# Designs tried in a protein design run: peptides against a protein of PDB entry 7PB4. Part 46

Target 1, 105 residues: chain A of PDB entry 7PB4
Amino acid sequence: KMLNIKEYKEKLLSTLGEFLEDHFPLPDRSVKKKKKNIQESSVNLITLHEMLEILINRLFDVPHDPYVKISDSFWPPYVELLLRNGIALRHPEDPTRIRLEAFHQ
Target 2, 218 residues: chain B of PDB entry 7PB4
Amino acid sequence: DALQMAVGYFEKGPIKASQNKDKTLEKHLKTVENVAWKNGLASEEIDILLNIALSGKFGNAVNTRILKCMIPATVISEDSVVKAVSWLCVGKCSGSTKVLFYRWLVAMFDFIDRKEQINLLYGFFFASLQDDALCPYVCHLLYLLTKKENVKPFRVRKLLDLQAKMGMQPHLQALLSLYKFFAPALISVSLPVRKKIYFKNSENLWKTALLAVKQRNR

## One batch from the design tools (peptide)

Design b1_p17_1_s2 (made by RFdiffusion4, then SolubleMPNN; from b1_p17_1, 7 letters changed)
Fold by OpenDDE base, seed 3:
Structure b1_p17_1_s2 (fold): chain B 105 residues (1-105), chain C 218 residues (1-218), chain A 17 residues (1-17)
Amino acid sequence: as target 1 above (105 residues)
Amino acid sequence: as target 2 above (218 residues)
Amino acid sequence: DLERAEKLVEIQKLLES
């Protein structure tokens, strides 16, 4: 049973990787950041694939607490994309935490 | 014609040199409104204007007025609806605009030429059930869209959780009853047998316009 | 925008598989 779950997870991540790498790139740094928060310049943003990988891993590794804390590396538009489309859910009491929707349950 | 000029204005934006930007905008908006309510709009005009209304190009008041006059002469293109939904994902429109859009989508559902792509967006619509303002209208939309293949255990759980939170609302009951119809094994809870299904959108903002459209297309 | 919506649907399908 455990082997099947790991294999499924790996297959899922691999399939998502192939799909997302081509279609959901990170925004080009060249978009004119108007002068607001200078602090965002130093944080390495992760891809949508990496974001989903983190969420999937957490769901499989810690199913009783599948929530991931949103870090500065999470590009806000991608977070909103996942939330708005029901791919991810916010923690009911902590808006800084999100989980993958349990589509298979 | 006046309509083409008005649509062109919204598509291309205001020409820099107009001292009376607000008067010009109002003039074109009234032109669109007048034609839409009298005759309906062509599918191409709806495609352009619906996209504009949800893009955030104009203010909420203008977007609301545009969306209210998205009345078809004959049909609405499914592609226009999919594009509109994509704008909801971007989040440039207000909450009130989202509500109005779902109301519009339900009201105009029968005038959409195809449903295949809209049906693929089922998961997105279902996710919007968590928004209390959208929930009644989303339930109505899902009632129209739901197929057996959409009825999954996790969605059943979500609907039951919503029921626990907000009580047995008529719109939620209608959707749950449909779910039970398609997948009785997934819903062990006894649902009250209601003879009539009621959705809040019974009083449609477009009632008179829709009657006129139906009469013209008979 | 249409392409984006289609891609989101595809992501959902993959996650539901």
Scores: peptide ipSAE 0.095, ipTM 0.538, DockQ to the pose 0.307
Fold by OpenDDE base, seed 1:
Structure b1_p17_1_s2 (fold): chain B 105 residues (1-105), chain C 218 residues (1-218), chain A 17 residues (1-17)
Amino acid sequence: as target 1 above (105 residues)
Amino acid sequence: as target 2 above (218 residues)
Amino acid sequence: DLERAEKLVEIQKLLES
């Protein structure tokens, strides 16, 4: 049973990777320059693929606490994208934590 | 004709040289409203104007008025609806516009030419159930869209959780009843047998217009 | 925007599979 879950997770991540990298790229750093007040925080943003990978891994590895804390590496528009489309859910008591929706359960 | 000029204005945007932009906008908007309520709009006109209403190109007041006059002469293209939903995902429209769109979608549902692509958007609509303002209309839409394959254990849990939070709302109960019909094993909770399905706003904003459309297409 | 919506549908389908 555990092997099947791991294999499924890997297949899911692999399949997602095929199109997410092409269709949901990170914003070019160049757009940040025109808004003066965005502190040049050298924060490395993660891709939507990486964000989903983190969420999927947390759901499978820690199903009793499947929430991930939002870090500065999470691009806010992608967080909102996942939440708005029901792919992720915000923690009811902690707005800084999100989980993957358990579609397979 | 006047309608083509009006649609063209909204599509291309205001011509820079017009000193009286607001009067021109109002003139074209009234033209669209008049034709839509009198005769209905062609599918192509709805495609253009619906996209404009949800794109955020104009202010909320204008978008609301455009959306209110999205009355078909005959049919609405499914592609127009899919494009509209894509704009909802982008989030450039107001909450009131979203509510109006779902009301419109429910009201015009029978006039949409195809449902295959709309059915693929089931998950997006279902996710919108958590919005208290949208929930009644989304339940109605899902009631129209739900097939057996859409009834999954996680969705049942979500609906039951919503019921626990919001109480036994008629629109939610209607959807749960449909879910129980398709998958009785997934819903162990006894649902009250309602003889009549009730959705809020059975008298939609377009009741008179829809009757006229049906009469013209007979 | 339509393309993104289509991709999101694909993501949901994959997650629901």
Scores: peptide ipSAE 0.096, ipTM 0.520, DockQ to the pose 0.370
Fold by OpenDDE base, seed 4:
Structure b1_p17_1_s2 (fold): chain B 105 residues (1-105), chain C 218 residues (1-218), chain A 17 residues (1-17)
Amino acid sequence: as target 1 above (105 residues)
Amino acid sequence: as target 2 above (218 residues)
Amino acid sequence: DLERAEKLVEIQKLLES
């Protein structure tokens, strides 16, 4: 059973990786450059693939608390994308935490 | 013609235009409304205008009026609906516009040429059940879309949770009954056998227009 | 936007598999 879950997770992540890299690139850093004084927030944004990977891993590794805290590395439009499409759910009491929808359950 | 000019205006017209400030906007909007309610719109016109209504290009009042007149002459392209849903994902439209869209989608469901891609959006629609304002209409839509393959344990749990929260709403009960029909093993709870399924009359807004469409296409 | 919607559907399918 555990092997099947791990294999499923790996297959899922692999398939998503191939798909997401082509269709959901990170926003070009260039758009924020025009406003002079905004300190280049040194925070590296993660890809949608990486975001999903984090969510998937959390769901499988910590099923009793599958929520991930949204960090500054989470590009807000991607967070909203996941939430609006029912891929992720916001924590009912903490809007800074999201989880993957448990599609396999 | 006047309709083509009106549609062209909405495609190319000013961003964030206000109905109250633009006589030209009102003129074109009235043109679209008149044609839509009298004759219906071509699939191409619906494709353009539906996209505009949900894009946030115009104000809520304008978007609402456009959406209300998305009445087909014959058919609605599935692609237009998919595009519309994509705009819902972006969230540039108001809550009231979303409600109206789901009402429209239910009312116009039979006029959509194909359902294959819409069926693929099942998960997205299902997620919208959590919105109290959308829930009645989404239940109706899901009732129309649900196949056996869509009935999963996690969705059953979600519906039961919603029922626990909202009570035994007729629209939710209808959907649960359908779920039980497809997958009786997943729903152990006894559901009242309802002979008649009652949804909110989403069609009321377009009742007259829909009758006219059906008469023209006989 | 259409392309994105289609891709999101595919993602959902993958996640639901």
Scores: peptide ipSAE 0.104, ipTM 0.544, DockQ to the pose 0.340
Fold by OpenDDE base, seed 5:
Structure b1_p17_1_s2 (fold): chain B 105 residues (1-105), chain C 218 residues (1-218), chain A 17 residues (1-17)
Amino acid sequence: as target 1 above (105 residues)
Amino acid sequence: as target 2 above (218 residues)
Amino acid sequence: DLERAEKLVEIQKLLES
């Protein structure tokens, strides 16, 4: 049973990866609004694929606490996209934490 | 044909910088409205216009009027509905347009040629239950769509949580009763035996039009 | 935008499978 879950997870991630890389690019860093002083902490944004991977992994690895803390690397529009479409859910008490919807549970 | 010209206008946009853009738009909109209410629209016309209404190409007032006249002559293509739902994902339409769309979808449900792809959108519709404005109409839609395979423990929990939050709403109770029918083991709570399922059917904007469509297709 | 929306629907379908 565990092997089947891992295989399913890998297949799912692979299928999503091929799709997401082509259609959900990260916003180009190029609109540098010249606000001078803020140390460009070049927060590397993660892809939608990577976000989903993190969420899926957390669900499988820690099913009793499947929530992931939203970091600065999470592009807000992608977070909203996941939430709006019911793919992810906010923690009821902590809006900075999200989980993958448990579609199979 | 006046209708073809009107549809073409909405599809291609105003070709000429006509000084009277608003008058031209109104003329074409009235043409579509007149034909839709008198005869209904062909599936191809609905496909084009429904897409336009949800794309954000025009203002909310225009989109609302277009959506209100999405009355089929015979059938609506499932593909048109899927495309429409895709526009909801983009989120360029207003909240009022979303409500109107779900009302339309429920009203026109029987005229949609196939349901297989729409059934695959079950999760998307279910997620929309969290929107208080959409909830009554989404419950009705889900009541029409729900199959045994859609009744999952997580969805049951969501519905029960929603009931706890919103109270025992008739539309929610109807959906829960259906869920209990398909999966009684998942719902241990005793639901009041309602003899009649009540959805907000009384406010169907298309009631007269739908009667006319049914009469023509007999 | 339409293409992206269609892809989102597809993603949801995949996740629900």
Scores: peptide ipSAE 0.096, ipTM 0.531, DockQ to the pose 0.566

Design b1_p17_1_s3 (made by RFdiffusion4, then SolubleMPNN; from b1_p17_1, 8 letters changed)
Fold by OpenDDE base, seed 1:
Structure b1_p17_1_s3 (fold): chain B 105 residues (1-105), chain C 218 residues (1-218), chain A 17 residues (1-17)
Amino acid sequence: as target 1 above (105 residues)
Amino acid sequence: as target 2 above (218 residues)
Amino acid sequence: DLEKAEKLVEIQMLLES
């Protein structure tokens, strides 16, 4: 039975939530204060789970423009992880935008 | 058993106390090679050794030799292949090891016990088409895996874009032809009718070994 | 490292299913 697009979305989100938080924690903020003026931009990083949720929601809710703008809350190693494994794609004209790969489109 | 000791050595790692680490390593590697080419390896032995070869625990030369002797006695476990793909994601193996793995996977494809989980790795393999070194072997693997449900409009676009970039490669044309077979409405481009499907390295490193495996399992 | 990679593979498999 072709799961309704909505049902599939919910199943995907629920399944991802069960394991991503435990296996992909946020980096410990305890990077030692080496003195370089890294502006302590108190940017709250999002988890890999939250990142995937944003991408999934955008793909299903706005299929004609499924791209999400990379904010400072996106930890660069997680962005690279998604891109390298073909889970996400960078916008061809705007490197600041990424989308979930269209596995079902 | 000499094979069990050899597998155990690779699994547990070199015992620190051995002064002749390199000689011991070579001895165990030769034991594995000899048994694999003569009789094949049990599924459990392949599971252990395949993961070791892709984990980066040993040097590239050792990993290459281990991977070359991953010859089954009967079957390869699908779980071993899924775990092997996980090691590729870790990225501790060399580019040459990745190429060899895909060659191995194509060569041993018929000896994998199940395909259900491997079929779900379709998207992962498809993403690897962008690697020029992997592309010929990935096309061959995808040719073996592709079902109608895998043929999506976005994948068609990606394959056509890849063809535009790389030219009309035989392996890419074979895959596109299969895609057109499953979904003719998605591929408006006229593809040359090739009488023979050609993939790079049709003479695989394991040709003689595979014949022996088939003879033993008859 | 492997455990994380296995989860990534699971994500890929889930997306393909």
Scores: peptide ipSAE 0.567, ipTM 0.804, DockQ to the pose 0.666
Fold by OpenDDE base, seed 4:
Structure b1_p17_1_s3 (fold): chain B 105 residues (1-105), chain C 218 residues (1-218), chain A 17 residues (1-17)
Amino acid sequence: as target 1 above (105 residues)
Amino acid sequence: as target 2 above (218 residues)
Amino acid sequence: DLEKAEKLVEIQMLLES
């Protein structure tokens, strides 16, 4: 069972890595330039790929608490994309936490 | 062929210079409608037109009419359905179009050539249960798709939660009964033994057309 | 837009597999 889970995880991560970088680029920093005063919170946004990797890893590593805290590095549109399409779920009591949907549980 | 010209019009879009854009559109739409209801459409034509209906290229009224005439001559390609689901993810179609799509998908389910990829969309469809407008049709679709392997504890919980929220809806009860059949240990709740699973089959917009398709393919 | 959505659907399909 564990071997199958690890193999599945590896396959999943490998497959995701092949195409996500090309299709889900990070937003160009240029769009936020117009509104002057908001402190350029230099928060490095993570890719959708990285976000999914984090969620997948958390699900496999901590299956009893598979939720990941949304940081400032999580681009809100990508979070919404995952939630809207049922790939991720928001924690029922903590809207700052999301998990990968339990496709195998 | 008039149908090919009509499909080509929708695929390529209206030529900017035509003063009679609306008349031309209506003409081509009627052509598609007439052929679809009389003879059905080829899988390739359905592929093209289904994508157009869900792409948001045209207005909701046009998209609705196109979707209503997505009647196969023989089969619908599974790839067309997968692509259609992709368009739903884009979110350029109206809520009413989404409802109509799920109704269509249920109605045309038997005419889809393969189900392997559609079954892999199970999670996507299941997520759509949260939409009150889609829920009855999604339950019906899931009822058709559900295999033992799809019945997971988390999905059982979600269905029970949905039942708690929406009440004992017939379509939800039907799906839960199927889940209980596949995984009785996961559903401890006593489900009313409904002898007849009633999905809203009576409202199938395509009933007459589907009978005609079945008759032609015999 | 469609290409991205197709990839998203592929992700969903992969997760269900």
Scores: peptide ipSAE 0.564, ipTM 0.802, DockQ to the pose 0.671
Fold by OpenDDE base, seed 3:
Structure b1_p17_1_s3 (fold): chain B 105 residues (1-105), chain C 218 residues (1-218), chain A 17 residues (1-17)
Amino acid sequence: as target 1 above (105 residues)
Amino acid sequence: as target 2 above (218 residues)
Amino acid sequence: DLEKAEKLVEIQMLLES
């Protein structure tokens, strides 16, 4: 039976969740608070798993506009990791938007 | 034996602080070269040395020489290829090493024991088409790997866009022709009927060695 | 570094499957 698109999405998300958290932790916030006054807005970074989940959800839920805007919660090294390996793509006209590669479209 | 000592040197590094590190390196490299070209290497030796060549442990000149000696006695393990691709993702190897790896992969394709996992790396290889230096060899590799299920609308669009950018390259036309064969409805563009598929001869570096391997495995 | 790269390759393989 051809897995319907929903079942495939669920299988993909479940499989990714099993190993990403252990191998791609968030960077330790141990940046030494040297200087006092700058309100470093403690932007909560998301995990690589959460990032992929957002991208996968967008691809399946909005296939005609599968792009996600990069927020401050996106850790730049993880964005670069996805782009460099062809897992994600930048929007051709807006470098602040990325999509999951259309592996099944 | 001399080969085991040489492989061990590359894997574990020099055991003794030899005063002349360069002479020892050259000796072991020549040992690997001699055995590889005469008899080929065992799958285990290829696994070790291929990973070393792509890890960035040694300089580019040494890595290039090692990679040129990745000639199998019988077979190459698919797992070794998957590990090699992982090293490419790490990005510690030079652009020239990447080109050489894809040339090697095409040349040695028939000697890889299984293709199931390599077929799942299709998307990774396809992404490498954007590299102008890799594109001819990646097209050849994809031509060998492509199944009907890999021919998707987004990949067709990417290939056509690449053709618009780079022109009608023979290697790209060969791949597009295969795509049209599997999915004629996705490719409305008339492709020139080429009687002969032309890829750059990636095998030239190993031509004599490959003939010898084929003769030994008959 | 290699272990992380291997996991990325696994992700790619999963996405292709």
Scores: peptide ipSAE 0.569, ipTM 0.803, DockQ to the pose 0.618
Fold by OpenDDE base, seed 5:
Structure b1_p17_1_s3 (fold): chain B 105 residues (1-105), chain C 218 residues (1-218), chain A 17 residues (1-17)
Amino acid sequence: as target 1 above (105 residues)
Amino acid sequence: as target 2 above (218 residues)
Amino acid sequence: DLEKAEKLVEIQMLLES
């Protein structure tokens, strides 16, 4: 039975969660290099799991504009990891926007 | 046996801080090379050595030599290939090693025991088309892997864009022709009817070895 | 590093499936 798009989304998210939480931790904030004045912008970084969840949700919820704007919460190494491996794509005209690759479209 | 000792050396590293590390390395490398070219390697030996070659444990010259002697006696495990791709994701390999790996993968494609998991790596391989050095070999690999289910509109668009950028490359044309075969509605562009599909001879490095393997497995 | 890469490959395989 072709899983309903919704069911497929849920299965995908569930399966990804099992793999990502333990293997892709957030960078430890503790390396406070003592440079004084940069406002500790307490930017809460998101996990790779959360990043993928956002991308997947956007693809399914807004398929005509599946791009997500990269915020300061996006850990650059994780963004690069997704892009380098073809999991995500940059918007051709706006490098600050990324989408999940349309694996099923 | 000598091969087991050699494989063990590469797997575990040098046990003793021997002053002659380079001589020992060369000895074991020659042992592996000799056995691989004469008899081929067991699937387990390929699994171990392939991972070592891609792990960055040794220098590029050593890794290249190891990868060149990844010649099967019978079969290559699909799991070894999946693990090898994982090492590519780690990114400790040189560009030349990546090229050699794809050439190896194409050359040894028929000796891989299963293709189901490798086919699921289709998206990963497809992403590597953007690398100009890899593109010819990746096209060949994708040509071997492509099923109807892999032919998606977004991939067609990417291939056409790549063709627009790089020109009408024979390897791209071959892949596009296959895509048109599976999904004619997605490719409105008239492709020149090429009677012969031309890929770079990736097999040239292993031609003699592959002939020997085929003779032993008859 | 390898373990993370293996998981990434698994993700890619899942997305292709």
Scores: peptide ipSAE 0.568, ipTM 0.805, DockQ to the pose 0.655

